# Ledger of designs, part 146: peptides against a protein of PDB entry 7BDX

Target 1, 212 residues: chain A of PDB entry 7BDX
Amino acid sequence: EMGAAACTLLWGVSSSEEVVKAILGGDKALKFFSITGQTMESFVKSLDGDVQELDSDESQFVFALAGIVTNVAAIACGREFLVNSSRVLLDTILQLLGDLKPGQCTKLKVLMLMSLYNVSINLKGLKYISESPGFIPLLWWLLSDPDAEVCLHVLRLVQSVVLEPEVFSKSASEFRSSLPLQRILAMSKSRNPRLQTAAQELLEDLRTLEHN

## One batch from the design tools (peptide; made by RFdiffusion4, then SolubleMPNN)

Design b2_p17_6_s2 (from b2_p17_6, 7 letters changed)
Fold by OpenDDE base, seed 4:
Structure b2_p17_6_s2 (fold): chain B 212 residues (1-212), chain C 212 residues (1-212), chain A 17 residues (1-17)
Amino acid sequence: as target 1 above (212 residues)
Amino acid sequence: as target 1 above (212 residues)
Amino acid sequence: SGLRTSPFGGRGETVSP
């Protein structure tokens, strides 16, 4: 309980850039993010056993951790820190996104995907995550999720790759050959306006790349 | 481990007024400070058993909690919140300061005393803590601590009472009759310059009150 | 299209509890 409460407060205040700078300027940031990855991994590994209630203290704690990572990645220096000093955490997030089944831990998936999207805002972060083994298959696996918010954040991550020629060129063949076009087309007709727009924009960007 | 790390980061960032305002502006502040008191109490109660290493995760967690309370109390709106909405936490801190033996949990005592001193900066806070049952005996019990930092923060709290006529007048008889004058005089000769100065200033303030 | 104007990029999205 108390740990989850403290972590949730830390998550709430991490929306401030100054708080992110203060966290990263301390000598404890490296250890914190190292343990964060381990804690998230332990939680996901525990899910295949007992149906952990999504509202448990453990779940709330892991959500707060993922929220903190997201908010750190929202800031330029936070992205630099993650990509330079906490790569194992990014690798853990990528792995956990692969380990989670469609519909499993939706809220955590959204937070992790948002963190990766934020990391993808800088070229170094985008390069790092896109060069991760199995990244393209992972995107398509995640696009199979029935949750509209999961799919939205996957589409945003895909768009981040597509909009960076230096990154996209390295994976363009794999990307084109494996693209779940029918799935994206279905999303462009979604009743969720955010998902609909993201799918439409991605389809436009893909058409532009095919004509170039 | 992870809880202590998160709480320690929250402690670090709570040195910012904006962070304190963000914590208190949320719907979770009341619950957080309620659980904080309970957690601190549980920790202190556990000390009479196994010699908990001062460097344990539990100890670090409680230190961070006490640090957060201190930093919240450093801000005007934080003092108002504590005195209006989290009185039980203040009562818990007072109780725990009484329950701890001289030399026991020095670091926690210092943090708790700093929090009470910060609360004492406003008249409402000072009134509340000084009207707590056994407050004057508690101050003298704490002044028996061999630790110079504990004694320093006790002297600062005593001075906060002495410098407020509206508060001091209510307890002046008890205060004068029980004052450990020889102990304070010994502190005025301390090799610790902060303790020495605080004891000297308090002795000057006491002399001024005897001449009025 | 998100303008990647800086090596560090712009501000990302924040999430609250």
Scores: peptide ipSAE 0.249, ipTM 0.816, DockQ to the pose 0.191
Fold by OpenDDE base, seed 5:
Structure b2_p17_6_s2 (fold): chain B 212 residues (1-212), chain C 212 residues (1-212), chain A 17 residues (1-17)
Amino acid sequence: as target 1 above (212 residues)
Amino acid sequence: as target 1 above (212 residues)
Amino acid sequence: SGLRTSPFGGRGETVSP
């Protein structure tokens, strides 16, 4: 309870750039993000089956950690810190996204995907995550999720890859050969307007790249 | 470990007024400060004997909580919040300061005394803590501590009472009858310059009040 | 497509509890 409450307050205030700078300016930032990765990993490994108590103290704690990482990654200096000094945390997030089954821990997946999207805003971050082993298969695995919000954040991350020629060129063959086109086409017909739009935009970006 | 790390970061950033406002502006502030009091109380009750592992995760967690309370109380709106909405936390701090033996948990005592001093900066806060049952005996109990920093913060809190006529008048008889004058005189000869000065100033304030 | 002119890009999305 208390740890989750304190971490939730830290998450809430971390939406401020000045708070992110204060977190990073301290001598404790490296230790905090190292333990964050380990804690998230331990939580995911402790998940038995497909049922997760979303409102448990432990779950709320891990959500707050993922929220903090997301908010740190939203800021330029936070991305620099993560990409330079906390790569193991990014590797952990990628691993955990692979270890979670479709429909399992939807809220945590969304937060982790948002953190990766924020990291992908800069070229160095996008290169780092997209050059990670199994990244493209992981995107398609995540796109199999029944949750529309998970799929939305996957499509946004895919779009970040597609729109960056220096990154896309390295993986273009694998990307084209493995693309779950029928799944993306189905999402373009979703009743969720955000998912529908994201799928339509990605399909248009892909069509443009086939003609060039 | 992780809870203590997160709480320590929250403590560090809470030195900013804007962060204090953000903490208080959320719907979780009341719950956080309620659990804070309970957690501090549970920790103090779990202390066996006179030995405390100052660097333990649990100790660091409680120190961070006390530090957050201190930093919140440093800000005008934080004092207003504590005095209006978290009185039980102030009562808990007073109780815990009484339950701790001389020489026990020196760092925690200092942080709690600093929080009470910060609360005492406003008249409503000073009234609330000084009208608490056993407050004057508690000050003298705390002044028996062998630690110079504990004694310094006690003397500062005593000075806040002495300098406020509306508060001092209500307790003047009890205060004069129980004053450990010889102890304060001994502190005015301390090798610690901060303690020496604080004791000298308080003695001068007391002399001024006897002549009026 | 906006050219990524900054090596660390713009502001990302924040999330609240």
Scores: peptide ipSAE 0.247, ipTM 0.814, DockQ to the pose 0.194
Fold by OpenDDE base, seed 2:
Structure b2_p17_6_s2 (fold): chain B 212 residues (1-212), chain C 212 residues (1-212), chain A 17 residues (1-17)
Amino acid sequence: as target 1 above (212 residues)
Amino acid sequence: as target 1 above (212 residues)
Amino acid sequence: SGLRTSPFGGRGETVSP
């Protein structure tokens, strides 16, 4: 209980750039982000046995950790820190997104995807995550999720890749050959307006790349 | 481990007034401070059986909690919050200071005393803590501590009481009759310069009150 | 076309509890 409460407050205040700078300027940052990855991994591994209630203190704690990582990645110095000093955490997030089944741990998936999107704002971050083994198959695995919010954040991450020629050119062949076009087209007809818009924009971006 | 790490970071950033305002402006503040008191109490109760290493994750966690309370009490709105909405936490801190033996949990005692001192900056806070049952005996119990830093913070809290006529007048008889004058005089001769100065100042303040 | 003009890019999205 108390750990989750403290971590939730830390998450809340981490929306401030100055708070993120204060976290990163301390000598505890590296240790904190190392333990963060381990804690998230341990939580996901625990899900295969015990149905941890989504509202458990442990779940809330892990959500707060993922929220903190997201908020750190929201700013330039935070992205630099993650990509330079916490690559293992990024690798862990990518792995956990692969380990989770469709419909499993939706809120955590959304937060992890938001963190990766924020990392992808930096060209170095985008290069790092897109060059991760199995990144493209992972995107399509996640896009099979029944949750519209998960799918939305996958599409946004895909868009971040597609809009960067230096990154997209390296994987363009694999991307085009494996693209779940029918799934994206179905999303462009979704009743969820955010998902609909994101799918339409991505389809437009892809058409632009095919004509150039 | 992770709880202690998160709480330590929250403690670090709580040195900012804006962070304290953000913590207090959230709907989680009341719950957090309620659990804080319970956690601190549980920790102190655990000390009678198992020699918890001072460097344990649990100890670090409780230190961070006490640090957060201190930092909240350092600002006006934080003091108001504690005195209006978290009186149970203040009562818990007073109780725990009484339950701890001389030389036991020195770092925690210092942090708790610092929090009470910060609360005492507000006249309403000073009135509240000084009107607590057994407050004067508690001060003398704590002043028996072999640790100079504990004694220093006790003397500072005593000074806050003595310098406020509206508070001191109510308890002046008990205060004068139970004052460990020989102990304070010994502290005024301490090799610790901070303790020496605090004891000298308090003795001067007391002499001024006897002559008026 | 979101020009990543800065080597650090723009502001990302923050999340609250």
Scores: peptide ipSAE 0.255, ipTM 0.818, DockQ to the pose 0.183
Fold by OpenDDE base, seed 1:
Structure b2_p17_6_s2 (fold): chain B 212 residues (1-212), chain C 212 residues (1-212), chain A 17 residues (1-17)
Amino acid sequence: as target 1 above (212 residues)
Amino acid sequence: as target 1 above (212 residues)
Amino acid sequence: SGLRTSPFGGRGETVSP
């Protein structure tokens, strides 16, 4: 209980850039983000055996950790810290997104995808994530999720890759050969307006790249 | 481990007034400070049986909680919150200070005494603490501690009472009859300069009150 | 390494509890 409460307060205040700078300016940041990855991994591994109630203190704690990572990645110094000093955490997030089944732990997936999107705002972060083994297959695996919010955040991350010529050129062949075009076209007709917009924008970006 | 790391980061950022305002402006503040009191109490109760290693994750967590309470009490809105909405936490701190033996958990005592001193900056906080049952005997119990830092923070809290005529007048008879004058005089000759100064200033304040 | 061009602003999205 107390750990989840403290971590949730830390998550709430981490929306401030000055708080993120204060977290990262301390000697404890490296240890904190190292343990964060291990804690998130331990939680996901526990899901294969016991149907952990989504509302457990442990779930709330892990959501707060993923929220903190997202908010740290929202600012330039936070992205720089993650890409330079906490790469293992980024690798862990990518692994956990692969290990989670479609429809499993939707809230955690959304937070992890938001953190990766925020990291992708930096060219160095985008390069690091997109050069990770199995990254393109992982995007399509995640896009098979029945949840519209998961799919939305996957499409935003895909768009972040597509809109960067230097990164997209390296993956363009694999991307074009494996693109789930029919799935994205179906999403562009979704009743969810956010998903509809994200799918439509991505389809427009992809069409622009076919004419070049 | 992870809980202590998160709580320690929250402690670090709570030195900011804006962070304290953000903590208190959320719907989670009441729950957090309620669980804080229970967690501190549970930790102190566990000390009577097992010699908890001072460097345990649990000890570090409880120190971070006491540090957060101190930092919240450092600002006007934080003192107002504690005195209006978290009185049970103040009562718990007073109880735990009574339950701890001389020389036991010195670091925790210092943080708790600092939190009470910070609360005593508000007249309402000083009234609440000083009107607590056994408050004057508790001050003398704590002043028996062999640790100079504990004694320093006790003397500062005693001075906070003595310097407020409205509060001191209510306890003046009990205070004068039970005053450990020889102990305070011994502290005014301490080799610890901070303890020496605090004891000397308190003795001067007490002499001023005898002439009135 | 510099910020990416639009639509990627200098600040990402924050999430609250």
Scores: peptide ipSAE 0.364, ipTM 0.844, DockQ to the pose 0.178

Design b2_p17_6_s3 (from b2_p17_6, 8 letters changed)
Fold by OpenDDE base, seed 1:
Structure b2_p17_6_s3 (fold): chain B 212 residues (1-212), chain C 212 residues (1-212), chain A 17 residues (1-17)
Amino acid sequence: as target 1 above (212 residues)
Amino acid sequence: as target 1 above (212 residues)
Amino acid sequence: SGLRTSPYGGTGETVSP
């Protein structure tokens, strides 16, 4: 209970850039983000099948951790910190996204994807995560999720790869050969306007790359 | 471990007034400060005699909680919040200060005393804590502590009472009859310069009140 | 633009740089 309350407050105030700088300027940041990955991993491993008690203190605690990571990654110095000093946390997030089944832990999955998207704004971060083993298959695995918000954040991360020539060129062959085009086309016709737009934009970006 | 890490970061950033305002402006503050008192009380009750594992994650967590309360009380809106909406926490702090033996939990005792001193800067806060049952005996109990930092913060809180005519007049008879003058005189000769100064100033304030 | 999250108002405000 108390840990979840404290972590929730920390998540709320981490929306401030100055708070993120204060967190990272201290001697406790490395320890905090090291344990964050372990805690998130332990939570995912403790899940009995696809059952998620969304309102549990443990769930709220882990959501707050993922939210903090997202908000740290929202700013340049936070992205630099994660990519330089907390790579194990990024590896853990990628692992957990692969370990979670479609429809499992939707809120956590969204927060983790948002953190990776924020990391992808940094070219060094985008290079690091896109060079992760099984990254392209992981994107397609995640895109099989029935949840529109999960799929939205996957499409945004895919777009970050596609829009960066240095990164896309390294994976272009694998990307083109494995692209779930019919799935993305179906999303471009979604009743969810955010998902629809993201899928349309990605399809336009992909068409532009085929003509170049 | 993770709770202590999160709470320690929250303590660090709570030194900012804007962070305190952000904490208090959210819907989670009431819950957080309600559980804070309970957590501190549970920790004190779990202590086996005078043994304190200062470096335990539990101890660090409770120190961070007490530090957050202190930092909230450092600003006007934080004092107002504590006095209006978190009186149970103030009552818990007063209780725990009474329950702890001389020399027991020195760091926690200092942080709690610092929080009460900060609350005493608000006249409404000073009135509230000074009207607490057994407050004057509690001050003398705490002043029996062998720790110079504990005694320093007790003397500062005593001075806050003495310097406020509205508050002092209500307890003046009890205060004069129970005053450990010889103890304070001994502190005014301390080798600890901060304790020496605080004891000298309090003795000067007391002399001024006897001549009026 | 970075995405910010809040436990108070739902998931995700896009922070303009």
Scores: peptide ipSAE 0.039, ipTM 0.784, DockQ to the pose 0.145
Fold by OpenDDE base, seed 4:
Structure b2_p17_6_s3 (fold): chain B 212 residues (1-212), chain C 212 residues (1-212), chain A 17 residues (1-17)
Amino acid sequence: as target 1 above (212 residues)
Amino acid sequence: as target 1 above (212 residues)
Amino acid sequence: SGLRTSPYGGTGETVSP
């Protein structure tokens, strides 16, 4: 309980750039993000047994951790820190997104995808995550999720790859050969307006790349 | 471990007034400070059995909680919040300061005394803590501590009472009848310059009150 | 297509509890 309350408050204040700088300016940042990855992994591994209630203290704690990672990654120096000093955490997030089943831990998946999207704003971050083993198959696995918010944040991450020629050129062959075009076309007709727009934009970006 | 790491980061960033305002501006503040008191009490009660190593994760966690309370109380709106909405936490801190033996949990005592001193900057806070049952005996009990930093922060809290005529007048009879003058005189000769100065200032303030 | 002109990019999306 108390850990979840403290972590939730830290998540709330981490929306400030000055707070992120303060978190990173201390000697505790490396340890914190290392233990964060381990804690998130332990939580996801615990789901195979007892269905932890989504509202449990443990769930709220892990949501707060993922929220903190997202908010740190929103700031330029936070992205630099994650990509330079906390790569194991990024690898853990990528692994956990593969380990979670469709519809499982939707809120956690959304937060992890938002953190990866924020990391992808940095070209060095985008290179790191896109060069991770199984990255393209992972995107398509995540796009099979029934949740519109999961799919939305996957499409945003896919768009980050497509909009960066240096990154896209390295994966273009695999990307084109495995693209779930029918799934993206179905999303472009979604009743969720955000998902619909993101799918339409990605389809336009893909058409632009085929004509070049 | 992870809870202690998160709480330590929250403590570090709580030195900012904007962070304290953000902590208090959320709907989680009341719950957080309620659980804080319970957690601190549980920790102090656990000391009667196994001597928790001062460097344990549990100890570091409770130090971070007490540090957060101190930093919140450093800000005017934080003092107002504590005095209006978290009185049970203040009562818990006063109780725990009585329950701890001389030399026991020195770092925690210092942080709790610093939080009470910060609360005492607000006249409403000073009234509340000074009107608490056993407050004057508690100050003298704490002044028996062998630790110079504990004694320093006790003297600062005593000085806050002495410097406020409206508060001092209510306790003046008990204060004068129970004052450990020889102990304060001994502190005015301490090798610790901060303790020496604080004891000298308090002796000067007391002399000024006897001549009026 | 929005090209990334800086290696660090802009401000990302923040989330609240």
Scores: peptide ipSAE 0.140, ipTM 0.789, DockQ to the pose 0.194
Fold by OpenDDE base, seed 3:
Structure b2_p17_6_s3 (fold): chain B 212 residues (1-212), chain C 212 residues (1-212), chain A 17 residues (1-17)
Amino acid sequence: as target 1 above (212 residues)
Amino acid sequence: as target 1 above (212 residues)
Amino acid sequence: SGLRTSPYGGTGETVSP
């Protein structure tokens, strides 16, 4: 309980750039982000056995951690820190996104995807995550999720890759050969307007890349 | 480990007034401060059995909590919040200061005393803590501590009482009858310059009150 | 600017299932 409460407060205040700078300016940031990855990993591994109540203190704790990572990644210095000093955490987030089944831990997936999207705003971050082993299969695995919000954040991450020629060129062959076009086309017809728009924009960007 | 790390970061950032306002502006502040008291109480109760390593994660966690309370109490809105909405936490801090033996948990005592001193800056806070049952005996119990820093913060809290006529008048009889004058005189000769000064100033204030 | 999250509703619109 107390840990979840403290972490939730830290999450709330981490929406401030000044707080992110204060977190990162301390000598404890490295330790915090390393243990964050381990804690998230331990939580995901625990899901294979016990129906962890999504409303548990443990769940709230992990959601707060993922929220903190997202908020840190929202800021330029936070992205730089994550890409320079916390690569293992990024690797862990990618791993956990792969380990989770479609429909499993939707809220956590959304937060982790948001963190990766924020990291993708930095070219160095985008390169790092997109060059991760199995990244393209992971995108399609995540896009198979029945949850529209998961899919929305996946499409946004795919868009970050597609819109960066230096990154896209390295994976273009694999990307084109495995693209779940029918799934994206189905999303472009979604009743969710955000998902619909994101899918339409991605389809337009993909068409533009096929003509160039 | 993760809880202590998160709480330590929260402590670090709570030194900012804007962060204190953000903590208190959330819907979770009440829950956080109530559980803070319970957590601190549970820690102190655990000391009667196991030699909790002062360097433990649990110790670090509780120190961070006490640090957060201190930092919140340093700010006007934080004092107002504690006095209006978290009186049980103040009662718990007073209780724990009484339950701890001289020389026991010195660092925690210092942080708790600093929080009470900060609360005492607000007249409503000063009234509340000084009207607590056994407050005067508690001050003398704490002043018996061999640690100069504990004694310094006790003297500062005593000074806050003495300098407020409306508060001092209510306890003046009990205060005068129980005052450990020889102990304070001994502190006025301390090799610690901060303790020496605080004891001298308090002795001067007490002399002024005897002449008026 | 990146996406910011808050435990107090600053996550993007949670699509109610």
Scores: peptide ipSAE 0.036, ipTM 0.783, DockQ to the pose 0.148
Fold by OpenDDE base, seed 2:
Structure b2_p17_6_s3 (fold): chain B 212 residues (1-212), chain C 212 residues (1-212), chain A 17 residues (1-17)
Amino acid sequence: as target 1 above (212 residues)
Amino acid sequence: as target 1 above (212 residues)
Amino acid sequence: SGLRTSPYGGTGETVSP
């Protein structure tokens, strides 16, 4: 209970750039993000047994951790810190996104995907995550999720790769050969307006890259 | 581990007034401070059995909670919140200060005393804590502590009572009849310069009140 | 633009760089 409450308050205040700078300017940041990855991994591993109620203190705690990571990655100095000093946390997030089944832990997936998107704003971060083993298959696995918000944030991360020529050129062959085009086309017809727009924009960006 | 790390980061950022306002402006503040009191009480009750290492994650967690309360009480809106909406937490702090033996949990005592001192800056807060049952005996119990920092913060809280005529006049008879004058005189000769100064100033303030 | 999240709300705001 108290840990989840404290972590939730820390998440709330981490929306401030000055708070992110204060977190990173202390001597505790490295340890905190190391333990964060381990805690998130431990939580996901616990799901295969006991049906943890999604409204549990443990779930709330892990959501707050993922929210903090997302908000740190939203800021330039936070992205730099994560990409330079907390790569193991990024590796953990990528792994956990692969370990979770479609429809499982939707809120956590969304937060982790938002964190990866924020990291991808930094070219060094985008290079790091896109060069991770199995990254392209992972994107397609995540697009099999029934949740529109999961799929939306996957499409946004795909767009971050597609819009960076230096990154996309390295993965272009694998990307084009494995692209779930029918799935993305189905999303472009979604009743969810955000998902519809993101799928349409990605399809337009892909068409532009085929003509250039 | 992770709870203590998150709470320690929250403590660090709570030194900002804007962070305190953000904590209090959310819908989680009341619950957080309620659980804080319960957690601190649970920790102190656990000390009578297992010798919890003072460097434990649990100790660090409780120190961070007490630090957060102190930092909230440092700000005017935080004092108002505590005195209006979290009086049970203040009652808990007073109780725990009484339950702890001399030399026991020195760091926690200092943080709790600092929080009470900060609350006492608000006249409504000073009235509330000084009118608490056994408050004057509690001050003298705490002055029996061998630790100079504990004694220093007790003397500062005593000074806050003495310097407020409306508050002191209500307690003046009990205060004068029970005052550990020899103990305060011994502190005025301390090798600790902060303790020495605080004891000297309090003795001067008391002399001024006897002549008026 | 970075995405910010809140424990009290839905999807966070995108912050311009």
Scores: peptide ipSAE 0.042, ipTM 0.784, DockQ to the pose 0.151

